# Peptides against a protein of PDB entry 5T59, part 64

Target 1, 112 residues: chain A of PDB entry 5T59
Amino acid sequence: TTPTMQSTSLLTEHLGYPPISLVDDIINAVNEIMYKCTNAMEKYLMQRNIIGKKDFSDEIKIGTAKLESLLENSVDKNFDKLELYVLRNILSIPSDLLEENRFRLLHHEKLV
Target 2, 90 residues: chain B of PDB entry 5T59
Amino acid sequence: EHIRFQRLVQVCNKALEESIRKLQSWEKIHECFPNYGQTREGIENLTVCQQQVIKLWSNLSRVEFDAIFHERSIEEKLNQLDDLINKARS

## One batch from the design tools (peptide; aimed at target 1 I27 D76 L84)

Design b2_p30_3_s3 (made by RFdiffusion4, then SolubleMPNN; from b2_p30_3, 13 letters changed)
Fold by OpenDDE base, seed 3:
Structure b2_p30_3_s3 (fold): chain B 112 residues (1-112), chain C 90 residues (1-90), chain A 30 residues (1-30)
Amino acid sequence: as target 1 above (112 residues)
Amino acid sequence: as target 2 above (90 residues)
Amino acid sequence: SLEEERKKKLEELQKKRKKKREERLKELLS
C-alpha cells in the first residue's frame, strides 16, 4: 500500500527513525561500494597498463569510465525500485491498523 | 508470520544482483577495452579484474548491508511490526 | 585526490536522488 503521513509517523515512532532513513543508508552504501569497485578495477588495470611495448592507459581510463557509467545507471534504476518497494510493501502499516481501535492497540503495546 | 524482513533481504539481494549483471557480461567488459582485450595478457587481466570486482561487490555489500540492518535493528523492528499486524487481525 | 573525487560524485548522486524523491514523495504520501 501507499505510505501516508500517519503511517510514516507511526513507523518513525516504532523504528526510532523515519523509514526513508533506512533506504538512504542502503542506497548511500551501495553508491559508495559502487565507486570502490570501479576504482579498484581501474587501479588493477592501470597496474597492468603496458602489454608488450604498448601503453593502454588511455583505453583503460576510458573503458573504466564507461563501465562506471553503466553501473551507475543500473544501480540508480534498481535501487529506485527498491525504495518504492520497501516503502510501499515492507515499511508499511495496513489500513486496518490505522483505525482508531487498532491504533489504541498499537499504542498499548508500545507502552507495555 | 514474520515476512517483512525476509522481503527486505530479498529485495536488497535482487537489486544488488540486477545492478551488477552487466559487469558479469564478458562481452560488455570486452567492449570497453577493445584493443586491450585483443592481447592475451589483456584478456587474462580483464578476466581476473572482472572476477575480483564482482567478488568485491558481493562482499562489501554483504558486510555493509548487514551492518546497516544491525544498526537500525530492522529485523527486530520488522518482526515486531508483523506481530502487531497479526495480533490486530486475530 | 581520488577520495575527494569520490566524495563529490557521491554528493552529486545524493542531490539528484533528493530532488527526484521530493517530487515523488508528495505523490506517495498523498
Scores: peptide ipSAE 0.590, ipTM 0.949, DockQ to the pose 0.632
OpenDDE base, seeds 1, 2, 4, 5: peptide ipSAE 0.588, 0.585, 0.587, 0.588; ipTM 0.949, 0.949, 0.949, 0.949

Design b2_p30_3_s4 (made by RFdiffusion4, then SolubleMPNN; from b2_p30_3, 15 letters changed)
Fold by OpenDDE base, seed 4:
Structure b2_p30_3_s4 (fold): chain B 112 residues (1-112), chain C 90 residues (1-90), chain A 30 residues (1-30)
Amino acid sequence: as target 1 above (112 residues)
Amino acid sequence: as target 2 above (90 residues)
Amino acid sequence: SMDKEREEKLKKKNEELKEKREKKLKELLS
């Protein structure tokens, strides 16, 4: 089910916030976590950058950046899917509830 | 009866798991550090690093997502939504 | 620094997300 103005309005009223706000929170969180992870990785390895009198700092920076890019792409892909799924299948109102009589029920329940 | 919140948790977990999957590949990790990973210490460091980052990913996501769900009262709201739907269909 | 770079990336992503969400919201409400 594709979100509509009607469903969005009803859900916003029910939730107290637009459905997409939840998705935003989730995606913002995972993005933050992602960079925290890669930052931790880089810092961990940079503290161990010298092995056998060789300095691997440059390789570590480049390598971590590559992994970060890999993770970024994966996160973007998977959480785009998540967004669609959540908005269509979780934070959604079945068509039968969008009928006039059922629509009134939702409002009635909120007011009671 | 209440299914939406469960689905939310499931899809979140799936997205998280799928996202971190490539970092779980030792081959991918090693490819990014070809010379560093040819040393004994390098391999050890990369191994620990890989494990730690995966754990960090899991732990942070759990904490943050739970916080979001709580702040948004999403379980309650989704349960209520399920109830409303069920009521309307009865 | 690398952490500074990541901070910038995060900021950029947040801005991109914000823009996308605003567009979607407008579309839904139009």
Scores: peptide ipSAE 0.375, ipTM 0.929, DockQ to the pose 0.567
OpenDDE base, seeds 1, 2, 3, 5: peptide ipSAE 0.367, 0.369, 0.373, 0.374; ipTM 0.928, 0.928, 0.929, 0.928

Design b2_p30_4 (made by RFdiffusion4)
Amino acid sequence: AAAAAEAAAAAALEAAVAARRAEREAERAA
Pose (drawn by RFdiffusion4):
Structure b2_p30_4 (pose): chain A 112 residues (1-112), chain B 90 residues (1-90), chain P 30 residues (1-30)
Amino acid sequence: as target 1 above (112 residues)
Amino acid sequence: as target 2 above (90 residues)
Amino acid sequence: XXXXXEXXXXXXLEAAVAARRAEREAERAA
C-alpha cells in the first residue's frame, strides 16, 4: 500500500513515534557502523604500511577512502529501498480500515 | 499469523547483506590495493581485514538493531497490528 | 481519482526519500 496521512497519523499514535523515526534510527545506525569499520581498517593497515623496505601509506589512504565511498553509495542505495519497502509493506494500512474507521479499533485498543 | 515483524528482520538483514557484498569479493579488495596486495604480507593483512570487517559489520549491526527493536517495542506494535487487522477483517 | 491520489502520494514519498538522501550526502561533504 502507498502511505497516507491517516496511516502516518494513526501509526504515529499507535507507535508513539512517527513511522519514519524507526527508519532514521536504522539509517543513522548503519552509517555510524560503516565509518567505524573503515576507520578501524585504515589504522590496522597504517601500522602495517611498511612491508619489507617500502612504504605504502599513500596507497592505503587512497584504498581505504576508495572503499569507504563505495559503501556510502551502496548503503544509501540499499537502505533507501528499505525506507520504501517498510513504509509501504510493514508500517502499512489496507483499505478495509480507512474506508470504514480504523479509528474505532485504535480507540478501542487504548481503552478496554 | 504474526508475520510483519519477521519481515522487518528479513528486510533489515537483506539490506545489510547487499550493503557489504562488494567487500566479500577479494578482487575488488585487491583493486583498491594493487601494489600493496602484490606482497605476501600485504595479502595476509588484507585477508585479515575483509574477514574481520565483515564480522564487525555483522555484529555491530545485529546488536544495535536488536536494541532499536527493543527501545521501540516494534515486535509488539507489529504483532498487535497483525492480529488487529485480522480481528477487523473478521 | 483514487489512483491519481495514490500515485501522487507515492511520488511525494519518493521525493522526500531523495531529499533525505541529499541531506545525508551534504552532511558527509561538510

Design b2_p30_4_s1 (made by RFdiffusion4, then SolubleMPNN; from b2_p30_4, 20 letters changed)
Fold by OpenDDE base, seed 5:
Structure b2_p30_4_s1 (fold): chain B 112 residues (1-112), chain C 90 residues (1-90), chain A 30 residues (1-30)
Amino acid sequence: as target 1 above (112 residues)
Amino acid sequence: as target 2 above (90 residues)
Amino acid sequence: SKAEEEAKLLKELEEEIEKRREERRKKREE
């Protein structure tokens, strides 16, 4: 079931915030973590950039950038799927609860 | 009876696990550092780096996601949603 | 058909998700 305006409104009322806000928090967090990880990796290797007589600084920078891109693409793909799943299957209201009588029930429960 | 929060945790964990999958591949790591990885010290450094990054990924994600779930009271809200749905169907 | 309509709606949602991802990225870069 695809989210509707009605379901979004009801869920927003129930949650105290729009459902998408939770997803935004999650995705923003993982992206922040991602860049922290890649930064840490680059820093670690750059502190160990010289092996023998060879300086591998350029290779490390390029390699780390490649890994960052790889991770970024993977994060985007997997968390797009997560967003879709959460909005459709977790933060969702069954059709029977979208009926008039069920709508009243939701309001009633909130007031109690 | 309460299933939505469990599902949320599961899909979050799955997304995190699948996202880090490529970095768990030694082959992928080595391909990015072809000459550096031909040295003994380079291999050792890459190995440690890989392990540390994966640990950092796991630890930070756990802490941050738990914080988000707490701040959003999502477990309680999803449990309530489950209860409402079950009540409506009774 | 219902199936076709559902598929269309799903596609639209996926496109919106993609758009939203880009918006979040832009916001982080600011």
Scores: peptide ipSAE 0.490, ipTM 0.933, DockQ to the pose 0.496
OpenDDE base, seeds 1, 2, 3, 4: peptide ipSAE 0.424, 0.481, 0.433, 0.485; ipTM 0.926, 0.932, 0.927, 0.933; seeds 1, 2, 3, 4 fail the geometry check

Design b2_p30_4_s2 (made by RFdiffusion4, then SolubleMPNN; from b2_p30_4, 24 letters changed)
Fold by OpenDDE base, seed 3:
Structure b2_p30_4_s2 (fold): chain B 112 residues (1-112), chain C 90 residues (1-90), chain A 30 residues (1-30)
Amino acid sequence: as target 1 above (112 residues)
Amino acid sequence: as target 2 above (90 residues)
Amino acid sequence: KKEELEKKLLEELEKKIEEKRKKRKEKRKK
């Protein structure tokens, strides 16, 4: 179930790109989205930083930073699991296809 | 027959849902803004902010992940992989 | 022995994943 050099090579040939590239795209995207969300939150609250006679700008900055950290930790945990799962279980080649006979089949199917 | 792409979509959705779970907690949001959240206007602003962030998270993730899947032709490639595996085992 | 090898490979993969994520975080912050 653990990725090997052989499986990576075969999958790269099949996909047209290394399996990790897909995961990288996903993780990069979610990180960008996370930043956009937290930035939007901060901007929204900073436009509403004064209530009555009190300025809450400092509290807003600290609070949004805490929420960003919380979200970041959750994203990291869940998408690390996702990465491992995708690479081991989705973008994987069964052992029988790693044998010589099945390897030829993959090349044959690609050329036909 | 074709299972890999379905699993990919499922695990992506699960990861997204679990990731945003903490922000869905009003208690956690309020704890980050202890004084701001003691005002009526502050509570209102935080409520709207929380809702908007969750919505933005969902919308952006859908658009971006779909774009990635399309650009990488991953559904087709995973279906082909399933077919190859099934054929090899027959 | 095979189990030990599998464990080592998994640990290496996990380490690599963590390193890459750190780099991505740095890019996002800048």
Scores: peptide ipSAE 0.317, ipTM 0.912, DockQ to the pose 0.537
OpenDDE base, seeds 1, 2, 4, 5: peptide ipSAE 0.310, 0.302, 0.312, 0.313; ipTM 0.904, 0.908, 0.908, 0.909

Design b2_p30_4_s3 (made by RFdiffusion4, then SolubleMPNN; from b2_p30_4, 23 letters changed)
Fold by OpenDDE base, seed 5:
Structure b2_p30_4_s3 (fold): chain B 112 residues (1-112), chain C 90 residues (1-90), chain A 30 residues (1-30)
Amino acid sequence: as target 1 above (112 residues)
Amino acid sequence: as target 2 above (90 residues)
Amino acid sequence: EKEEEEEKLLKELEEKIKEKREERKKKREE
């Protein structure tokens, strides 16, 4: 079942924030973590860029950039799926609760 | 009885796991550093680097996601939602 | 009709997700 405007409103009232805000926090966090990881990787290897008489700085920069891109694509794909799943299946209200009498139940429970 | 928060944690973990999957491949790592990885010292450095990145990924994600869940009170809210649904169907 | 409505809602959700994705991307680039 796909989220409706009514569901979003009810969930926003229940949560105190729109459901998408939670997803935003998660995605923002993982992106920050992603770049911290790739930055750490690059710095670690750049501190070890010379082996013997050869400087591998250029190869390290290119390689870490490739890995960053790979990770970024994977994060985007998997967390897009997560976003869709969370909004459709976790932060969702079944149709029976969208009926008028059940709608009042949500408000009633909040007031009690 | 309470299932939504469990599902949230599960899908978050799944997304994190699948996202880092390619970095867990030594072959994939080595392909990005073809000459560097042909040296003994380079292999050692890449191995340590790979392990550190994966560890950092896991640790940071745990800390940050837990913080988000706490700040959003999502476990409590999802449990309440489950309760409301169950009550409505009883 | 219900199926059509469901499809419409799904499409709307996908568009919202797309918009938010672009917004986040823009924010990261800034």
Scores: peptide ipSAE 0.214, ipTM 0.878, DockQ to the pose 0.580
OpenDDE base, seeds 1, 2, 3, 4: peptide ipSAE 0.131, 0.124, 0.135, 0.195; ipTM 0.858, 0.858, 0.856, 0.879; seeds 1, 2 fail the geometry check

Design b2_p30_4_s4 (made by RFdiffusion4, then SolubleMPNN; from b2_p30_4, 23 letters changed)
Fold by OpenDDE base, seed 4:
Structure b2_p30_4_s4 (fold): chain B 112 residues (1-112), chain C 90 residues (1-90), chain A 30 residues (1-30)
Amino acid sequence: as target 1 above (112 residues)
Amino acid sequence: as target 2 above (90 residues)
Amino acid sequence: SKKEEEEKNLKELEEKIKEKREKRREERKK
């Protein structure tokens, strides 16, 4: 079920924060991790850029950039799907609860 | 009975796994370093690097996601949501 | 129809997600 203003409000009340905030945390975290990984890779290889008499610094920079792009694309694809799924299927309220009588239940449970 | 949090964990793990899959491919790694990877020492370095990155990815994601879930109390909240839904349907 | 509306909403949500991601990427490159 696609989020609505009503469901968002109810979930915000229940969670204590907007549902999107959780997703944003997850997305931000994985992106941070992604760049940490690629940076670590580049640094590791750049410290080992010379083999014999040949300097592979340029190749390493290009190669790590390619890998970063590859990982970035994969992260984007998979976590776009994740965000969509979470918002629609996890952080969602079934339609049967989106009736006036059921709204009272959520509010009542909070107040009691 | 409580399904939402489990699903959250599952989809997170799936997304993480699918995301790192390209880096798990030695072929993909080697393709990015065609000349470097033709040397013995280069292959060794790439191998170690690949392993370390994958481990770093796994460890950091676990720590960070768990922290997020804890800070957001999402397991409890999702369980409560499940309970509310089940109660309403009963 | 309800199905059409849901599909529309889904697409809209997908676009929002994409836009948000793109914005994040742009901000990083600055």
Scores: peptide ipSAE 0.671, ipTM 0.951, DockQ to the pose 0.718
OpenDDE base, seeds 1, 2, 3, 5: peptide ipSAE 0.669, 0.669, 0.669, 0.669; ipTM 0.951, 0.950, 0.951, 0.951

Design b2_p30_5 (made by RFdiffusion4)
Pose (drawn by RFdiffusion4):
Structure b2_p30_5 (pose): chain A 112 residues (1-112), chain B 90 residues (1-90), chain P 30 residues (1-30)
Amino acid sequence: as target 1 above (112 residues)
Amino acid sequence: as target 2 above (90 residues)
Amino acid sequence: EEEEEEEEEEEEEEEEEREERLEELEEEEE
């Protein structure tokens, strides 16, 4: 289903937070991990940048950064689909409920 | 009957597996370090990275998301939502 | 305080870019 304002309004009430807030916590979380990994990988190699008698410090900085940017694209790509797949199929509303008052059951839930 | 939350887990894992796939390929890894990878020790060091980075990627993301799913009680909110739409359709 | 303002501006830019990518995906599906 396509998201609507009633679903955003109702789901915000059921959840206690807007449906997007969960998506924010995920995208924001995986980005932090992405950089935590690349930074950890660069330092592992920089203290191993000299093999034999040659110094590969330049190649490592370029390689670690060249990898980081490829994840920035792939992650932004794959988690936007998540942002979409979730708001359409998981935090989703059918027509059965907004055509004939979903408000009854949510109000009914909070009380009885 | 409780089907929506398991989806949330499926979709999260699905996004992560696709997010790291290009790093599972030794080829693309060596492409970023062509000269460094042509040394024995370089090959050994790069192997230690991709295998550990993937493990770190999997573990960090597994722990946080399980935590996020807890701080927002999403498993329950969705289970309440799944079994609630059924009561409505009935 | 200045660093906090810069961080807020970066967050807003990231949200705008995310909204643009979401709109592009919606258009591709149409």

Design b2_p30_5_s1 (made by RFdiffusion4, then SolubleMPNN; from b2_p30_5, 14 letters changed)
Fold by OpenDDE base, seed 2:
Structure b2_p30_5_s1 (fold): chain B 112 residues (1-112), chain C 90 residues (1-90), chain A 30 residues (1-30)
Amino acid sequence: as target 1 above (112 residues)
Amino acid sequence: as target 2 above (90 residues)
Amino acid sequence: EEEELKKKLEELEKKKKRKERLKELEEELK
């Protein structure tokens, strides 16, 4: 079930921010972490690029780039699923509460 | 009673775990470095690198996600949401 | 949040550059 405008508004009021903002924070964070990991990997291997008389710099660059792409694809897939799940099942309001008479409950709790 | 925050943590952990799954495969790592990984020293370097990356992934994710959850007060807000829903249904 | 988006964009640009370098290297090795 896709979140409705009503649920989004109510949740925004409750959270103090739109539900999507939390997901954005999570996704931005994991993307940053992903880059840090791949960068660290490349740097580590590039410091160890020469074995014997062979220079593996090109292979290392290619290999790390491939791994980065794999990780990126996996992150995108899994966190897209996460986004959908969070917005539909966690940051969601049951349909029975999406009635005008039930909206007062949220407002009442804020005033009390 | 309070289930939403637990679910959030659970799905975050699952997403992180599934995302790093391919890097946990030695075979997949080796495939990216076919010639480098044919050397003894290369294998050693790749092994250490793999372990460090996975560790870095786990540590950074924990720290950053906890920070986000704290800044957004999400545990409290989700608990309150659970309470509101339960109250409305009572 | 705006700063986070900016950082994300920067990361994506860096990734793009890496992909470009990868293509160049692959072409040279062919």
Scores: peptide ipSAE 0.249, ipTM 0.903, DockQ to the pose 0.041
OpenDDE base, seeds 1, 3, 4, 5: peptide ipSAE 0.231, 0.247, 0.242, 0.232; ipTM 0.888, 0.901, 0.902, 0.891

Design b2_p30_5_s2 (made by RFdiffusion4, then SolubleMPNN; from b2_p30_5, 16 letters changed)
Fold by OpenDDE base, seed 2:
Structure b2_p30_5_s2 (fold): chain B 112 residues (1-112), chain C 90 residues (1-90), chain A 30 residues (1-30)
Amino acid sequence: as target 1 above (112 residues)
Amino acid sequence: as target 2 above (90 residues)
Amino acid sequence: SEEEKKKKEEEKKKKEERKKKLKELEEKLK
């Protein structure tokens, strides 16, 4: 199920930040890592672009771009699934705690 | 008793593993460099490149995700959440 | 988040630019 506004508010209070912020950090990190990886690949191959008398620079650029696109699509797909799972199953509050009387526990623990 | 943080780590690892799966395929790599990969040196370079990028992916993700988890104190917070839930059900 | 959306849009523009360059290179290889 999709997180409720109430659940989000309670979790935000508990975490000190909105649950989505954690996911955003993870996604931003993996995107940066992805770029670093593809850049490293291109640079490595471009330093080795000439074999014999043939220059493979164009092919290398095309190939690395294809791999980047492939990786990007895979990252998007898998981390979209991750986002959904994390927000629904990890950063979630059980329905039995989504009652006014149960919220007192969270508040009480914060004050102790 | 504390399960949420473990699950977070698991799903992160799974997402990372599945994301890099295509780059782990030699056939997929070679298809991107059809002429370059027909040369001996090209094959060697692609092989090393593939290994290095996978290693870089793994290392960077480990470092960055650990940093995020630390900065967000997520293990502690998730453990506390588990405790609160367990207490409420008692 | 709004910040993430902005970044994604910038990345999309960059991707489109790369795609154009890629097409040009592909034509040269053909």
Scores: peptide ipSAE 0.236, ipTM 0.886, DockQ to the pose 0.039
OpenDDE base, seeds 1, 3, 4, 5: peptide ipSAE 0.233, 0.212, 0.226, 0.216; ipTM 0.887, 0.880, 0.885, 0.882; seed 5 fails the geometry check

Design b2_p30_5_s3 (made by RFdiffusion4, then SolubleMPNN; from b2_p30_5, 13 letters changed)
Fold by OpenDDE base, seed 5:
Structure b2_p30_5_s3 (fold): chain B 112 residues (1-112), chain C 90 residues (1-90), chain A 30 residues (1-30)
Amino acid sequence: as target 1 above (112 residues)
Amino acid sequence: as target 2 above (90 residues)
Amino acid sequence: EEEEKKKKEEEEKKKKEREKRLKKLEEELK
C-alpha cells in the first residue's frame, strides 16, 4: 500500500525531511556512480583501442554504450523496487500509530 | 529491537548487487565486443576492465551511501522510529 | 519562489560534494 499523506507528514516531521528525499539521494548517487563506471570503462578501453593494425574504437564505443544501457535498465528496475520497499516497509508508520492517541507520542518525544 | 536500518542496508546492498549482475557476466561483456574480444590482447583488456569497473562500482557505492546515511542521520532516525513503535505496542 | 531557489541551490551543492567524493575515489582506484 502506498503511504498515506498522514504517514508522510509524520515521518517528515520525525526525519526532518520527506522520506522520498532519502530515496532520491540514493537513486541520484547510484545513477552518477553508474555513469562514472561506464565512462571509466570507455576510457580504459579507448586507451587500448588499437591491437595490431586494427583500430577498434568504433566497436569499443558501441560496446560500452550497450553495457551502459544494460546497466541503466538494471539500475532502474532494482532501485525502483528499492524505492517502493523503503517507502512502504522501512519509512512507514504502522496503522496503530496513526491513531490520534498515538500522534501525541511522536510529538511528545520531540518536546522532551 | 532495531531492525529498520538493517533492512535499509540490506535492500541497498541487494539493489547494488543485482544492478551490477550483468557486468559480472563475462559472456555479456564479451558479447558487446565481438571482434575486440577475439584477440588475445582484447580479452586481457576486457578482463581487467571488468574487474576494475566492478571494484569501482562497489567502492563508490559504499562511500556514497555511507555519506548519504550520515547526512540524513538515517540510522539514528530509524532506530528512534523502532523505539517509538515498540513503545506504542507495549 | 525563493524557497524553491534555495532548495535548488542546496541540491546543487550536494551534487558538487558528491562529485568531489567520487572524483577522489576514482583517482585512488585508478
Scores: peptide ipSAE 0.323, ipTM 0.911, DockQ to the pose 0.035
OpenDDE base, seeds 1, 2, 3, 4: peptide ipSAE 0.320, 0.321, 0.321, 0.321; ipTM 0.911, 0.910, 0.911, 0.911

Design b2_p30_5_s4 (made by RFdiffusion4, then SolubleMPNN; from b2_p30_5, 11 letters changed)
Fold by OpenDDE base, seed 4:
Structure b2_p30_5_s4 (fold): chain B 112 residues (1-112), chain C 90 residues (1-90), chain A 30 residues (1-30)
Amino acid sequence: as target 1 above (112 residues)
Amino acid sequence: as target 2 above (90 residues)
Amino acid sequence: DEEEKEKEEEEKKKKEEREKRLKKLEEEEK
């Protein structure tokens, strides 16, 4: 289930930013890390592309590309799950705090 | 009593672990380099490469996620949220 | 509009900072 607009608003007030912003930071970071890792692999192997008299440059490029694709798919899958879990279960407000008399609680704590 | 931040860390670690699982498979790595991996030197290079990339993945993710959590003050905010919820229920 | 621009600039700065940190870490791992 998708978080309610009310929950999002309250959490945004509490956090100082929308809950999705945290997830976006995480996803952006892991994507950048992913490409740095695959690039490092390619560079490392390309510096060692010749064994004996044979040049394996083409195989290395293809192989690293395959690994990158595998990693991309895994990252997408697992961090999509992460996004849903975080927004639904971690950055969530239980119904107890969504009552009118409870709305002032989060606001009051921020102002104090 | 404070559980949300711990859960955040746990799910982040789980996502990272599951994401890198394919690269942790020597068989999968070797399959990507069938001829290169038939040479002794190639196997050695792939082994080192695999170890390095896994280490790099772990180190970079740890540093960056910690930085994000700090920048967003998420531990404090989640602890406060837990406290508010507990207070409301008491 | 101005607020949106500022947010975009902040995000850009954050990305650049991340890139710098990651680059430094990569170099240290060598």
Scores: peptide ipSAE 0.356, ipTM 0.913, DockQ to the pose 0.034
OpenDDE base, seeds 1, 2, 3, 5: peptide ipSAE 0.354, 0.350, 0.349, 0.346; ipTM 0.913, 0.912, 0.912, 0.912

Design b2_p30_6 (made by RFdiffusion4; failed a check: the pose's geometry)
Pose (drawn by RFdiffusion4):
Structure b2_p30_6 (pose): chain A 112 residues (1-112), chain B 90 residues (1-90), chain P 30 residues (1-30)
Amino acid sequence: as target 1 above (112 residues)
Amino acid sequence: as target 2 above (90 residues)
Amino acid sequence: SRTEESKERKEKIEKWVEEGLPEVRERLEE
């Protein structure tokens, strides 16, 4: 289903947070991991940048950065589909409920 | 009958697996370090990276998401939602 | 980080929360 204002309004009440807040926590989280990994990889190599008698410091900085940017694209790509797949299929509303009062059952849930 | 949360786990894992795939390929890894990878020690060092980075990637994301799913009780909110739409359709 | 489309979708949902949430709360109170 396509998201609607009522679903955002109702799901915000059921969840206690807007449906997008969960998606924010995920995207923001994976990005932090992405950089944590690349930074960890660059330092592992920089202290191993000299093999034999040659210094590969330049190649490592370019290589580690050239990898980082490829994840920035792939992650932004794959987690936007997640941002979409979730708001459409998981945090989702059918027509059975907004055509004939979903409000009854949510109100009913919070009380009885 | 509880089906929506397992989906959330499936879609998260699905996004992560696709997010790291280009790093599982030794080729693209060596392309970023062509001269460095032509040395024996370089090959050994790069192998230690991609295998550890992937493990670090999997572990950090696994721990946080399980934590996020806890701080927001999403497994319950969705289980309540799954079994609630069923009561409505009935 | 987010793309432009992701930012637009987030802003749209935030606006919906601002516009629709008071109405949902009023109906639930009734």

